# Peptides against a protein of PDB entry 3MAZ: the designs that were tried, part 29

Target 1, 99 residues: chain A of PDB entry 3MAZ
Amino acid sequence: VLNPMPACFYTVSRKEATEMLQKNPSLGNMILRPGSDSRNYSITIRQEIDIPRIKHYKVMSVGQNYTIELEKPVTLPNLFSVIDYFVKETRGNLRPFIC
Target 2, 99 residues: chain A of PDB entry 3MAZ as posed
Amino acid sequence: VLNPMPACFYTVSRKEATEMLQKNPSLGNMILRPGSDSRNYSITIRQEIDIPRIKHYKVMSVGQNYTIELEKPVTLPNLFSVIDYFVKETRGNLRPFIA

## One batch from the design tools (peptide; aimed at target 1 Q47 E69 R91)

Design b2_p24_4_s4 (made by RFdiffusion4, then SolubleMPNN; from b2_p24_4, 12 letters changed)
Fold by OpenDDE base, seed 1:
Structure b2_p24_4_s4 (fold): chain B 99 residues (1-99), chain A 24 residues (1-24)
Amino acid sequence: as target 1 above (99 residues)
Amino acid sequence: MEEEEKRKEQKELQEALREAAAAK
């Protein structure tokens, strides 16, 4: 059985992801996308606290796990967990972008 | 020990995201 990808995963570029989030902010503000390197990913977010801000995070495939590139990297067992962390740690401010 | 490490990781992520969101 092919393991599913998170619902907010799209095979889009950094530019396209940014445009998607800007165009339909009501659909969510977080996208998971392919990274430049094989088997790596990136998270693009558009948070609106004072003003809209776009940020990107690297999610590196490490063995069977994934590491969010932060000052102190966080390693998680799968991409769903990665998305969950972004949601929980922002107390729901970040929500998966669902078309 | 494992739970403590998880809490540390979660705190780091939250702080990082907060900083990123608040960045000029």
Scores: peptide ipSAE 0.115, ipTM 0.674, DockQ to the pose 0.118
OpenDDE base, seeds 2, 3, 4, 5: peptide ipSAE 0.109, 0.076, 0.113, 0.126; ipTM 0.666, 0.655, 0.699, 0.709; seeds 3, 4, 5 fail the geometry check

Design b2_p24_5 (made by RFdiffusion4)
Pose (drawn by RFdiffusion4):
Structure b2_p24_5 (pose): chain A 99 residues (1-99), chain P 24 residues (1-24)
Amino acid sequence: as target 2 above (99 residues)
Amino acid sequence: TEEEEEEEERRELQESLDLMRESA
């Protein structure tokens, strides 16, 4: 079976992820990347609801699950589920960045 | 404290997601 990282996962820095989203909005507005100074992960998004904003979210590895650090944290079993949550919670506004 | 700063950041980020949902 294939169990790769999500399609929007790139081994890029916070800055590189920000630049990728600005340069190619047509390809999506969400990137998953390694968490700086941890084995965890970060999500970087560019949303254009009111004005363009870049936001970063922490996704923590906890046991065999991942916890999205939100006001009310959400725990899911894998990273594909985390991407699904971000898409669902934003009602489809967030789309994975497919380079 | 660092804990209060972390909680504030989490609320701010949640508000951004709520806005996206409410504006969809």

Design b2_p24_5_s1 (made by RFdiffusion4, then SolubleMPNN; from b2_p24_5, 8 letters changed)
Fold by OpenDDE base, seed 5:
Structure b2_p24_5_s1 (fold): chain B 99 residues (1-99), chain A 24 residues (1-24)
Amino acid sequence: as target 1 above (99 residues)
Amino acid sequence: SEEEKEEEERKELQEELEKAREAA
């Protein structure tokens, strides 16, 4: 009945996600969380390139795929691929938050 | 090279991330 979710998925609010990332930065810096509706999600990241910065990105369900809402959208087949995209494209700068 | 391509892709992602509309 239930499909598995990425390990960094948490049913938390935007605020809670921010707090989680700030509290334990050694556990990762990327969280997937519920979006505005049951089929959409948001990614919250805490990058420390220069100073810690919290940012949020929409991940929209489009058909059977998911689109990361960037200026130039990126469409991927599943949420695991979404997480992988963030990790690999940043060469590990972003890592899934594993509590 | 592939490494150079990856670097370009990373730069593009970072640029896009910086310009992305933030989620609610």
Scores: peptide ipSAE 0.158, ipTM 0.715, DockQ to the pose 0.066
OpenDDE base, seeds 1, 2, 3, 4: peptide ipSAE 0.105, 0.148, 0.138, 0.089; ipTM 0.667, 0.706, 0.720, 0.665

Design b2_p24_5_s2 (made by RFdiffusion4, then SolubleMPNN; from b2_p24_5, 10 letters changed)
Fold by OpenDDE base, seed 5:
Structure b2_p24_5_s2 (fold): chain B 99 residues (1-99), chain A 24 residues (1-24)
Amino acid sequence: as target 1 above (99 residues)
Amino acid sequence: SKEEEEEKRRKELQEELRKAREKA
């Protein structure tokens, strides 16, 4: 039994997530998706700072928390917080993909 | 201070986002 998931969560593959973001950039640029055969998750983003760039980040399930795989890892209590972190820390540059 | 920490984290994440990430 799972609690509600963030609005930008989709049960898609890395490839599908990339295609979604490329096809409809106006709907957002960040997707949360399942990790491959694991309890972990991944964040796929598409930023257009200079040119369109697709990047993926690991979101590791550690105990009751989640750790974002960054140079300096960030641990948060839930997936909603993970999404919020990406949005807030980028001052809105990253926005959850909503369709 | 807490404010300094928040700014530091913001800058760190922004910098991280400029790097290629293909691990997930």
Scores: peptide ipSAE 0.186, ipTM 0.740, DockQ to the pose 0.089
OpenDDE base, seeds 1, 2, 3, 4: peptide ipSAE 0.182, 0.176, 0.183, 0.184; ipTM 0.737, 0.724, 0.731, 0.738; seeds 3, 4 fail the geometry check

Design b2_p24_5_s3 (made by RFdiffusion4, then SolubleMPNN; from b2_p24_5, 13 letters changed)
Fold by OpenDDE base, seed 2:
Parts: structure tokens; sequence; C-alpha cells
Structure b2_p24_5_s3 (fold): chain B 99 residues (1-99), chain A 24 residues (1-24)
């Protein structure tokens, strides 16, 4: 039995995620992927405001929650909330990559 | 223009995230 994952989750590497976002920007600009450690993840984004910019963020599994590794960390109850956070905070600029 | 204002606002937000992010 597998628990549901956000639609923008893909079992891809950092490099592959970057390539996916660059090749099909119309499908979204945010991907959730496995981290190097078990139960940890990473978010890769490609924002195109002035120029295309690729950024990565660590999402650490802490207890029953997840923490986005930022200068000022943000803790959320699940991965769906993590995706929602990125969408909401950027007022829709970031959108989950759906293929 | 309103378009320019929105772009500037989003650019500012992008910069804030850029400064706060960690390698992943």
Amino acid sequence: as target 1 above (99 residues)
Amino acid sequence: SEEEKRKEEQKKLQEELEEARKKA
C-alpha cells in the first residue's frame, strides 16, 4: 500500500528535474523529488520573471511533519501542504508540474 | 503599469526565497 503523493512528485534526479522544467515550462514550474536520504525530499523550481532561474529547496521529514529548509524554516503537516505553500506564497507564480 | 508592478512584486519575492534557500 502506497500513500498518495502530490501530482508534481516524480522519482527523478536533480538534473532530470531541471531538464523537465526547462523542456516543458507550460506544464508547470515546480517538481517534488526524492532527496538523498530516506523520507526526505527536494523541491526544484524554475521561475521565469525577468530571466529563467532554477532553485532547489530541501524538504525534511521531521516527526509527522515536513520542514522546508529556508533561512527561516517553515514546517507543514504533509507534502500537499508543502506544495500549497509554494503556490500560495508566490501568489500562483509557482505551479506544480503536471505531465 | 499594472503588469510591471506585478513583475516587480514577484521578483522581490523570488529574491527573498533566493536569499533564504539552502542547497538541495
Scores: peptide ipSAE 0.146, ipTM 0.720, DockQ to the pose 0.061
OpenDDE base, seeds 1, 3, 4, 5: peptide ipSAE 0.143, 0.137, 0.143, 0.088; ipTM 0.705, 0.696, 0.717, 0.653

Design b2_p24_5_s4 (made by RFdiffusion4, then SolubleMPNN; from b2_p24_5, 12 letters changed)
Fold by OpenDDE base, seed 5:
Structure b2_p24_5_s4 (fold): chain B 99 residues (1-99), chain A 24 residues (1-24)
Amino acid sequence: as target 1 above (99 residues)
Amino acid sequence: SEEEELKEKQKELQEELEKARKAA
């Protein structure tokens, strides 16, 4: 059976995502969530490199692809690839939040 | 040590992401 969404996708608000990551850091540090009143998405992360930092990124639906809003935008074919990008580019520092 | 080197590399990456990101 085909899974339509990444495992770290949750229908939660920006505030709820932040609370989830803070409460259970051992379960992962990256959440994909719906954009506010839109077809787009957002990525919320909690990195603990020096101090805990919460950051949010826009993931915009562009045609049949998705673009991560960065200084140098990154366009990928699906949301699974978006998650993979964050994991690989951070060399495993970012991990999808599971459960 | 390898641990210290990894820590430094991760800090560098975090700075890159912070510079490039747009708030959501």
Scores: peptide ipSAE 0.119, ipTM 0.685, DockQ to the pose 0.059
OpenDDE base, seeds 1, 2, 3, 4: peptide ipSAE 0.109, 0.103, 0.103, 0.116; ipTM 0.651, 0.628, 0.641, 0.680

Design b2_p24_6 (made by RFdiffusion4)
Pose (drawn by RFdiffusion4):
Structure b2_p24_6 (pose): chain A 99 residues (1-99), chain P 24 residues (1-24)
Amino acid sequence: as target 2 above (99 residues)
Amino acid sequence: EEEEEDLEKKELQEELDMMRKSKE
């Protein structure tokens, strides 16, 4: 079976992820990347609801699950589930960045 | 440090809530 990283996962820095989203909005507005200084992960999004904003979220590895660090944390079993949550919670506003 | 982390999480949640409410 194939069990790769999500399609919007790129081994890029916070800065590189920000630049990728600004340069190619047509390709999506969400990137999953390695968490700086941890074995965890970060999500970087560019939303244009009111004005363009870049936001970063922490996704922590906890046991065999991942916890999205929100006001009310959400725990899911894998990274595809985390991407699904971000899409669902934003009602489809967030789309994975497919380079 | 804990209070700053909690505030950041709240602000990020509000951002997601704004995006959800824009489709509702």

Design b2_p24_6_s1 (made by RFdiffusion4, then SolubleMPNN; from b2_p24_6, 11 letters changed)
Fold by OpenDDE base, seed 2:
Structure b2_p24_6_s1 (fold): chain B 99 residues (1-99), chain A 24 residues (1-24)
Amino acid sequence: as target 1 above (99 residues)
Amino acid sequence: SAEEEKERQKELQEDLKEARESKE
């Protein structure tokens, strides 16, 4: 069967992810979802610092690792580490969306 | 302070540049 996935992983579209985050901001502000290509993923976040801002990040499967598509790409060993990266780098501002 | 932390978070948000994905 499928290997364990992060708790904030949902098989939803970009639009659906945005709606989920907007509807229940108290449950978290970060969703992992399938990308447009096989074995690739996307991260959708909703940060509310001054105003709500929705952003999306590509997470590309590269060999046995995953690369977050940033100007300076970040490569991590698994999807759990990807989620952890977003949490730690934002000092807890980003939290996984848990229904 | 709270305002200083808010500003730091805004700067960090800007460092995380958005990557547009294919919609297909």
Scores: peptide ipSAE 0.089, ipTM 0.666, DockQ to the pose 0.059
OpenDDE base, seeds 1, 3, 4, 5: peptide ipSAE 0.060, 0.065, 0.070, 0.074; ipTM 0.625, 0.629, 0.635, 0.656

Design b2_p24_6_s2 (made by RFdiffusion4, then SolubleMPNN; from b2_p24_6, 14 letters changed)
Fold by OpenDDE base, seed 3:
Structure b2_p24_6_s2 (fold): chain B 99 residues (1-99), chain A 24 residues (1-24)
Amino acid sequence: as target 1 above (99 residues)
Amino acid sequence: SKKKEEEERKKLQEDLEEARESRE
């Protein structure tokens, strides 16, 4: 069984993700990427409110689920749900980066 | 309005401030 990854997943580093978002903000402002050296992942976002802000969130693989490292952690069944969470909680302010 | 839109966006940002930023 092969499960696809979210469209905004890219095998890039923190630096590369930041550069991608800065270069083409019209394509989206959220990227999912692999963790430094583990089965975990990270979400990099670039929001433009008053000034552009780059933030990175840790997504930990826990069993068969994933936990977003928030003050009050949120656990979801798959990476698609993780992306959906970021989109819905920000009422569409965050959008998957598609290039 | 533009003002309303910005205020709404700022509130959304506040929701994300609770996150512990990744070092990865």
Scores: peptide ipSAE 0.078, ipTM 0.645, DockQ to the pose 0.061
OpenDDE base, seeds 1, 2, 4, 5: peptide ipSAE 0.083, 0.074, 0.062, 0.067; ipTM 0.649, 0.646, 0.636, 0.638; seeds 1, 4 fail the geometry check

Design b2_p24_6_s3 (made by RFdiffusion4, then SolubleMPNN; from b2_p24_6, 14 letters changed)
Fold by OpenDDE base, seed 3:
Structure b2_p24_6_s3 (fold): chain B 99 residues (1-99), chain A 24 residues (1-24)
Amino acid sequence: as target 1 above (99 residues)
Amino acid sequence: SKKKEEEEQKELQKDLEEARNSKL
């Protein structure tokens, strides 16, 4: 099978994702999850800089690509690239949650 | 220092902090 989902993809809700990240922060701080009854997705992160902060980002399916809903939207060819973007832009501060 | 690292990380994530905090 070609093009599997990223390792940090889990079929969980926003609340469940938050709980996963809070429970085991050593396993990573970023989860990809399905959007509400659609082909879209969401990224949930838990960054701990000054204090722990939970944030959610919308990832919209646009044709065969994906657009991250940022102030300046970023369009990427696949979900692996989406995860890579979050990792690289934070120089590794964000890491995919692996369990 | 710890403070230096925190400020550096905050700067690095400017783009992401501009994203809408989705309720989905």
Scores: peptide ipSAE 0.093, ipTM 0.642, DockQ to the pose 0.063
OpenDDE base, seeds 1, 2, 4, 5: peptide ipSAE 0.067, 0.064, 0.060, 0.064; ipTM 0.621, 0.597, 0.603, 0.626; seed 5 fails the geometry check

Design b2_p24_6_s4 (made by RFdiffusion4, then SolubleMPNN; from b2_p24_6, 10 letters changed)
Fold by OpenDDE base, seed 2:
Order: structure tokens, then C-alpha cells, then sequence
Structure b2_p24_6_s4 (fold): chain B 99 residues (1-99), chain A 24 residues (1-24)
């Protein structure tokens, strides 16, 4: 039994996440997925500000918090806050993929 | 107006734009 996870969390691979976002862009453009390590995750996004671009970000478990691996790292208390950060910083351009 | 929005959106995402991409 998993603890509560964000609605855009899916147990999918990098490739599968990319395909999901490409197939149904109306459902959102951001997916949270498992990383290679048990306690780490990745965020896959598909933005089309100019042209469609797929990017992946590492979300590292650090103690009880999570750090988004950016040039200037951002540490947040939970995965819900991680999703909120991506939504907020893009002023709604990124939306969690809900299906 | 749309072009201004695009530019603003790109500027607001500078940290994401220049982020280290995951290998996972």
C-alpha cells in the first residue's frame, strides 16, 4: 500500500510517460514517475510554447523532503508541493496529467 | 499580446529552462 501520491503519479517508464503526454495533451502535460532508485522520482513535461519539447527532471528524496535537481535546486516538503511548484512557476502552463 | 505572453512565460521558466535533465 502506497502513501497518498499526486494524481499525476504513474508507475511508468520515461518512454511511456512521453507517449502518454503526446497522445492526450488535453489531459495535462506533466507526469511524476519512479526514478531508477526506490526513493527517487522523475518529472516528465511536454511544453509547446513554441514547439513541443519533452524534458525530464530529477526529484531526489532528501530526508523527509524532496529536491528538484535544477541549476538552482529547490527543496520542498512533499511531492504535492513539487507538483505545485511546477504549476506555479509556469503560471499554469504546466498542468498535472489526469486520466 | 500573444508574443508578449510567450516571452514572459519563457522568462518565468528560466530555472527550468537551464535545469539539469534527468537520465532516469
Amino acid sequence: as target 1 above (99 residues)
Amino acid sequence: MEEKEKKERKELQEDLKEARESKE
Scores: peptide ipSAE 0.114, ipTM 0.691, DockQ to the pose 0.064
OpenDDE base, seeds 1, 3, 4, 5: peptide ipSAE 0.094, 0.069, 0.101, 0.088; ipTM 0.672, 0.629, 0.675, 0.674; seed 4 fails the geometry check

Design b2_p24_7 (made by RFdiffusion4)
Pose (drawn by RFdiffusion4):
Structure b2_p24_7 (pose): chain A 99 residues (1-99), chain P 24 residues (1-24)
Amino acid sequence: as target 2 above (99 residues)
Amino acid sequence: TDEIREAFERMDKSPFFEEDDYVP
């Protein structure tokens, strides 16, 4: 079976992720990346609801699950599920960045 | 559109949330 990282996962820095989203909005507005200074992950998004805004979220590895660090944290079993949550919670506003 | 905005406001309330200044 294939169990790769999500399609919007790139081994890029916070800065590189920000630049990728600005340069190619047509390809999506969400990137998953390695968490700086941890074995965890970060999600960088660019959202144009009112004005363009870059936002970053922490996704923590906890046991065999991942916890998205929100006001009310959400725990899911894998990273595909985390991407699904971000899409669902934003009602489809967030789309994975497919380079 | 209002519901989407509210979703981002809820998500952004985390002590771990970070936002960058958007530069064109």

Design b2_p24_7_s1 (made by RFdiffusion4, then SolubleMPNN; from b2_p24_7, 10 letters changed)
Fold by OpenDDE base, seed 3:
Structure b2_p24_7_s1 (fold): chain B 99 residues (1-99), chain A 24 residues (1-24)
Amino acid sequence: as target 1 above (99 residues)
Amino acid sequence: MEEIRKALERMEGSPSFEEEEYIP
């Protein structure tokens, strides 16, 4: 069974994700991408609260869940919930990149 | 905006210098 991925998921590198967000900021500012390990993922964001900043987060597959590697790790049941977490935590400041 | 800034600062990412650049 093949499950769908979040709309902001792209099979791109860290560099490519950064370029995508910088070129078309109006399309969103958050991308989900494959991690260095096939079982893990990474999230790249571009926020402009004070000045433009690019940050990357590791999303580790742990059992049936996913853990966002933060100072205080957050574990969620699926990748859709991971995207939702970033949106809610920033009260809508972060939005999935849709091209 | 200030609350959002603080939220983002709490969400400090984990950089990976050895991340693979090629995606098949």
Scores: peptide ipSAE 0.229, ipTM 0.693, DockQ to the pose 0.234
OpenDDE base, seeds 1, 2, 4, 5: peptide ipSAE 0.210, 0.154, 0.163, 0.142; ipTM 0.700, 0.657, 0.657, 0.678

Design b2_p24_7_s2 (made by RFdiffusion4, then SolubleMPNN; from b2_p24_7, 11 letters changed)
Fold by OpenDDE base, seed 4:
Structure b2_p24_7_s2 (fold): chain B 99 residues (1-99), chain A 24 residues (1-24)
Amino acid sequence: as target 1 above (99 residues)
Amino acid sequence: MKEIEEAMKRMEGSPSFEEEEYIP
């Protein structure tokens, strides 16, 4: 059993997450999901600036923290902070998917 | 739009391996 997770966390596959975001873009454009076979996670986003673009980010569990695999990695204390980072960094362009 | 584009650039993630389907 997992501790409380961010509201945009869903136990879905990469494909399912993509479909969820495409089907209901008004509900948000960011989903947190389990990694393939580890204690890690992935973030799937669907941005629609010019055209719809799907991107996936690796969120690696490192000790008690989490590192977002970016060009310049960002380490945060918990998954809530990870979600907050994506929202803040994009100045609200990314919003957690809530259904 | 420039600011958004810059934010998107900063959020460019590393390439990821194909993930296996998660079955709840």
Scores: peptide ipSAE 0.117, ipTM 0.657, DockQ to the pose 0.270
OpenDDE base, seeds 1, 2, 3, 5: peptide ipSAE 0.099, 0.105, 0.119, 0.034; ipTM 0.672, 0.660, 0.662, 0.628; seed 3 fails the geometry check

Design b2_p24_7_s3 (made by RFdiffusion4, then SolubleMPNN; from b2_p24_7, 8 letters changed)
Fold by OpenDDE base, seed 2:
Structure b2_p24_7_s3 (fold): chain B 99 residues (1-99), chain A 24 residues (1-24)
Amino acid sequence: as target 1 above (99 residues)
Amino acid sequence: MEEIREALERMEKSKSFEEEEYVP
């Protein structure tokens, strides 16, 4: 039994995620993927405001919550909230990659 | 757009540049 995952979650590597975002930018610019350790994840985004920029963020599982590894860490209750955070903070500039 | 840029700047890239690639 698998718990529901955000629609932009894909079991891909950092490299594959980057390629997905570059190949089909119209489908979104944010992907959630497995991290190097079990229960941890990574967010890969592709921004194109000035020039194309790929950035990766660690999402660490802490207890029953998740912490986005930023200069000022942000802790959220679930992965859906993690995705929502990225969308909200960027006023919709970041959108989950849906294929 | 400026507000968005500021938000993105506050969201720094992962501090781990040597993240292991996921292998299904």
Scores: peptide ipSAE 0.181, ipTM 0.664, DockQ to the pose 0.258
OpenDDE base, seeds 1, 3, 4, 5: peptide ipSAE 0.133, 0.094, 0.134, 0.114; ipTM 0.637, 0.648, 0.646, 0.633; seed 1 fails the geometry check

Design b2_p24_7_s4 (made by RFdiffusion4, then SolubleMPNN; from b2_p24_7, 8 letters changed)
Fold by OpenDDE base, seed 5:
Structure b2_p24_7_s4 (fold): chain B 99 residues (1-99), chain A 24 residues (1-24)
Amino acid sequence: as target 1 above (99 residues)
Amino acid sequence: MEEIREAMERMEGSPSFEEEEYVP
């Protein structure tokens, strides 16, 4: 039995995710999407601190946990925690894309 | 806003060119 996925998860490509965030910035600025490998994921964000910037992050499945590939990697127990981490660390600047 | 900028700078991920395209 599988747990549900975060609301900002979409089965889209890197290109599609970028277009979604650019087209509807009011709906959020963070998308979780499938990675190129079976159990890995990617996160695409659109930052607007100075100018609009698109960034992509790798979320790697490691055992029963997930590791966000940052300069200092962060390992979390589930994908919901991964989303929460991005929201918390940016003090709410990043918000899940909901449409 | 300065705190937000600093927080997001800490969120530097792996190089984007290393992230592969999803293929359905």
Scores: peptide ipSAE 0.148, ipTM 0.698, DockQ to the pose 0.292
OpenDDE base, seeds 1, 2, 3, 4: peptide ipSAE 0.147, 0.119, 0.126, 0.101; ipTM 0.676, 0.686, 0.667, 0.679

Design b2_p24_8 (made by RFdiffusion4)
Pose (drawn by RFdiffusion4):
Structure b2_p24_8 (pose): chain A 99 residues (1-99), chain P 24 residues (1-24)
Amino acid sequence: as target 2 above (99 residues)
Amino acid sequence: TEEEEEKEEEWEEWNELLKKLSEL
């Protein structure tokens, strides 16, 4: 079976992820990347609801699950589930960045 | 701590984004 990282996962820095989303909005507005200074992960999103805003979110590895650090944290079993949550919670506003 | 302040900011930004989406 194939069990790769999500399609919007790129081994890029916070800065590189921000630049990728600005340069190619047509390709999506969400990137998953390695978490700086941890084995965890970060999500970087560019949203144009009112004005363009870049936001970063922490996805922590906890046991065999991942916890999205939100006001009310959400725990899911894998990273595909985490991307699904971000899409669902934003009602489809967030789309994975497919380079 | 600085880390707690950054997390609180990220939570506020997320909640504000969802509020703005609910207004559409």

Design b2_p24_8_s1 (made by RFdiffusion4, then SolubleMPNN; from b2_p24_8, 13 letters changed)
Fold by OpenDDE base, seed 3:
Structure b2_p24_8_s1 (fold): chain B 99 residues (1-99), chain A 24 residues (1-24)
Amino acid sequence: as target 1 above (99 residues)
Amino acid sequence: SKEEKELEEQQKEWKEMLEELEKL
């Protein structure tokens, strides 16, 4: 079964992702991108206050689920849930980058 | 207010989460 990817997914590098977020902050501050290994991904965010501006999080494919590599790892059923987690956990501070 | 304090606490929590070191 083929499933779509989140709208904020882009096949870009870490550097390109950073540049995208910096150039158009009004379009969002979070993107999902491919990791070094297929089936793994990374989340890149751009925060303007209180925390480091650019942060990258590893999202590892584990079985049929995905785990966000944090101090306390979070495992979710799909990439849409991963994006949703970042949005909801930050009470909307993080928003998917849509261009 | 109570509501404001609750929001501030929630914000503190997610900010701390995002401040974690990246693992890439």
Scores: peptide ipSAE 0.119, ipTM 0.654, DockQ to the pose 0.041
OpenDDE base, seeds 1, 2, 4, 5: peptide ipSAE 0.038, 0.042, 0.039, 0.042; ipTM 0.501, 0.582, 0.506, 0.508

Design b2_p24_8_s2 (made by RFdiffusion4, then SolubleMPNN; from b2_p24_8, 14 letters changed)
Fold by OpenDDE base, seed 1:
Structure b2_p24_8_s2 (fold): chain B 99 residues (1-99), chain A 24 residues (1-24)
Amino acid sequence: as target 1 above (99 residues)
Amino acid sequence: SEEEKELEEAQKEFKEMLELLEKK
């Protein structure tokens, strides 16, 4: 049984996530999805500060924590913190996709 | 893979994205 997951988590592929964000931008612009490995995840965002841009980020499970694969990696205690990080760092520009 | 290349590029551009947001 899976532990509680962030509201923007969906068991979708990279392609499906991209389509979801493009079809319903009013519902949010950030999705958390399964990675290639069972304990790893990926985040897909659709930014439109200047022009629409789809970007993907890797979230690696490291022990009991999670590391966002950025130029300067960020390690957090859980997936909720990972989502919070993206929201806070972008001052709310990124919002979880709630379908 | 193509996906891995995109991930590498994205992680380097996150900083630039934040800087752009700060200017808005």
Scores: peptide ipSAE 0.299, ipTM 0.812, DockQ to the pose 0.535
OpenDDE base, seeds 2, 3, 4, 5: peptide ipSAE 0.285, 0.281, 0.271, 0.295; ipTM 0.805, 0.803, 0.798, 0.810

Design b2_p24_8_s3 (made by RFdiffusion4, then SolubleMPNN; from b2_p24_8, 12 letters changed)
Fold by OpenDDE base, seed 3:
Structure b2_p24_8_s3 (fold): chain B 99 residues (1-99), chain A 24 residues (1-24)
Amino acid sequence: as target 1 above (99 residues)
Amino acid sequence: SEEEEKLKKEQEEWNEMLELLEKK
């Protein structure tokens, strides 16, 4: 069974993701992208205030789940849950980039 | 200035957001 990817997933590099977020901040501030390995991913977030603020988070595939690499790692069952976690934990400050 | 005040508040919101996310 092939499941769809979150709408904010793009097959882009770290640099490209940053540029996308920079170009159209009204479309969202969070992108999910491929990691260095086939089953791993990264989250890029960006906000420009006085200077650009950018952070990247690793989302590691662990068995059939995914672990967000935080100080206290969070394991979730799928990538949709990962995106939901970022949105809800930040009380909606982070919004998936929908192009 | 009012603009500087807005930037300050926006920066604070960013920091608070990161705290919510990373300090759980």
Scores: peptide ipSAE 0.454, ipTM 0.816, DockQ to the pose 0.048
OpenDDE base, seeds 1, 2, 4, 5: peptide ipSAE 0.408, 0.406, 0.405, 0.407; ipTM 0.815, 0.815, 0.813, 0.815

Design b2_p24_8_s4 (made by RFdiffusion4, then SolubleMPNN; from b2_p24_8, 15 letters changed)
Fold by OpenDDE base, seed 5:
Structure b2_p24_8_s4 (fold): chain B 99 residues (1-99), chain A 24 residues (1-24)
Amino acid sequence: as target 1 above (99 residues)
Amino acid sequence: SKEEEELKKAQEEYKEMLELLEKK
């Protein structure tokens, strides 16, 4: 059974994701994208605090869960939870990019 | 505005969080 992907998931490269976020910041500032030749994914964000900053995070498929590659790794049950994590931790500052 | 101030506060708090959570 194939579950739907988060709305902010796009089959784009790191470069394309960056461009999408820069061009339309009003649509959101977080994109989920596929990893290269693997079951892994990456999160690209454009955080505007003092100045716009682009950052990328690896989301590694581990068993039936996903681990966000951070200094303090965070493991979640699915990709929707991964997105939710970023939204909640930033009190909504990060929002999924929706075209 | 109050909304802008709240957003700014959230952004600053997240900045600190990122510094703690991100791999150096």
Scores: peptide ipSAE 0.059, ipTM 0.568, DockQ to the pose 0.042
OpenDDE base, seeds 1, 2, 3, 4: peptide ipSAE 0.056, 0.055, 0.046, 0.049; ipTM 0.550, 0.556, 0.536, 0.536

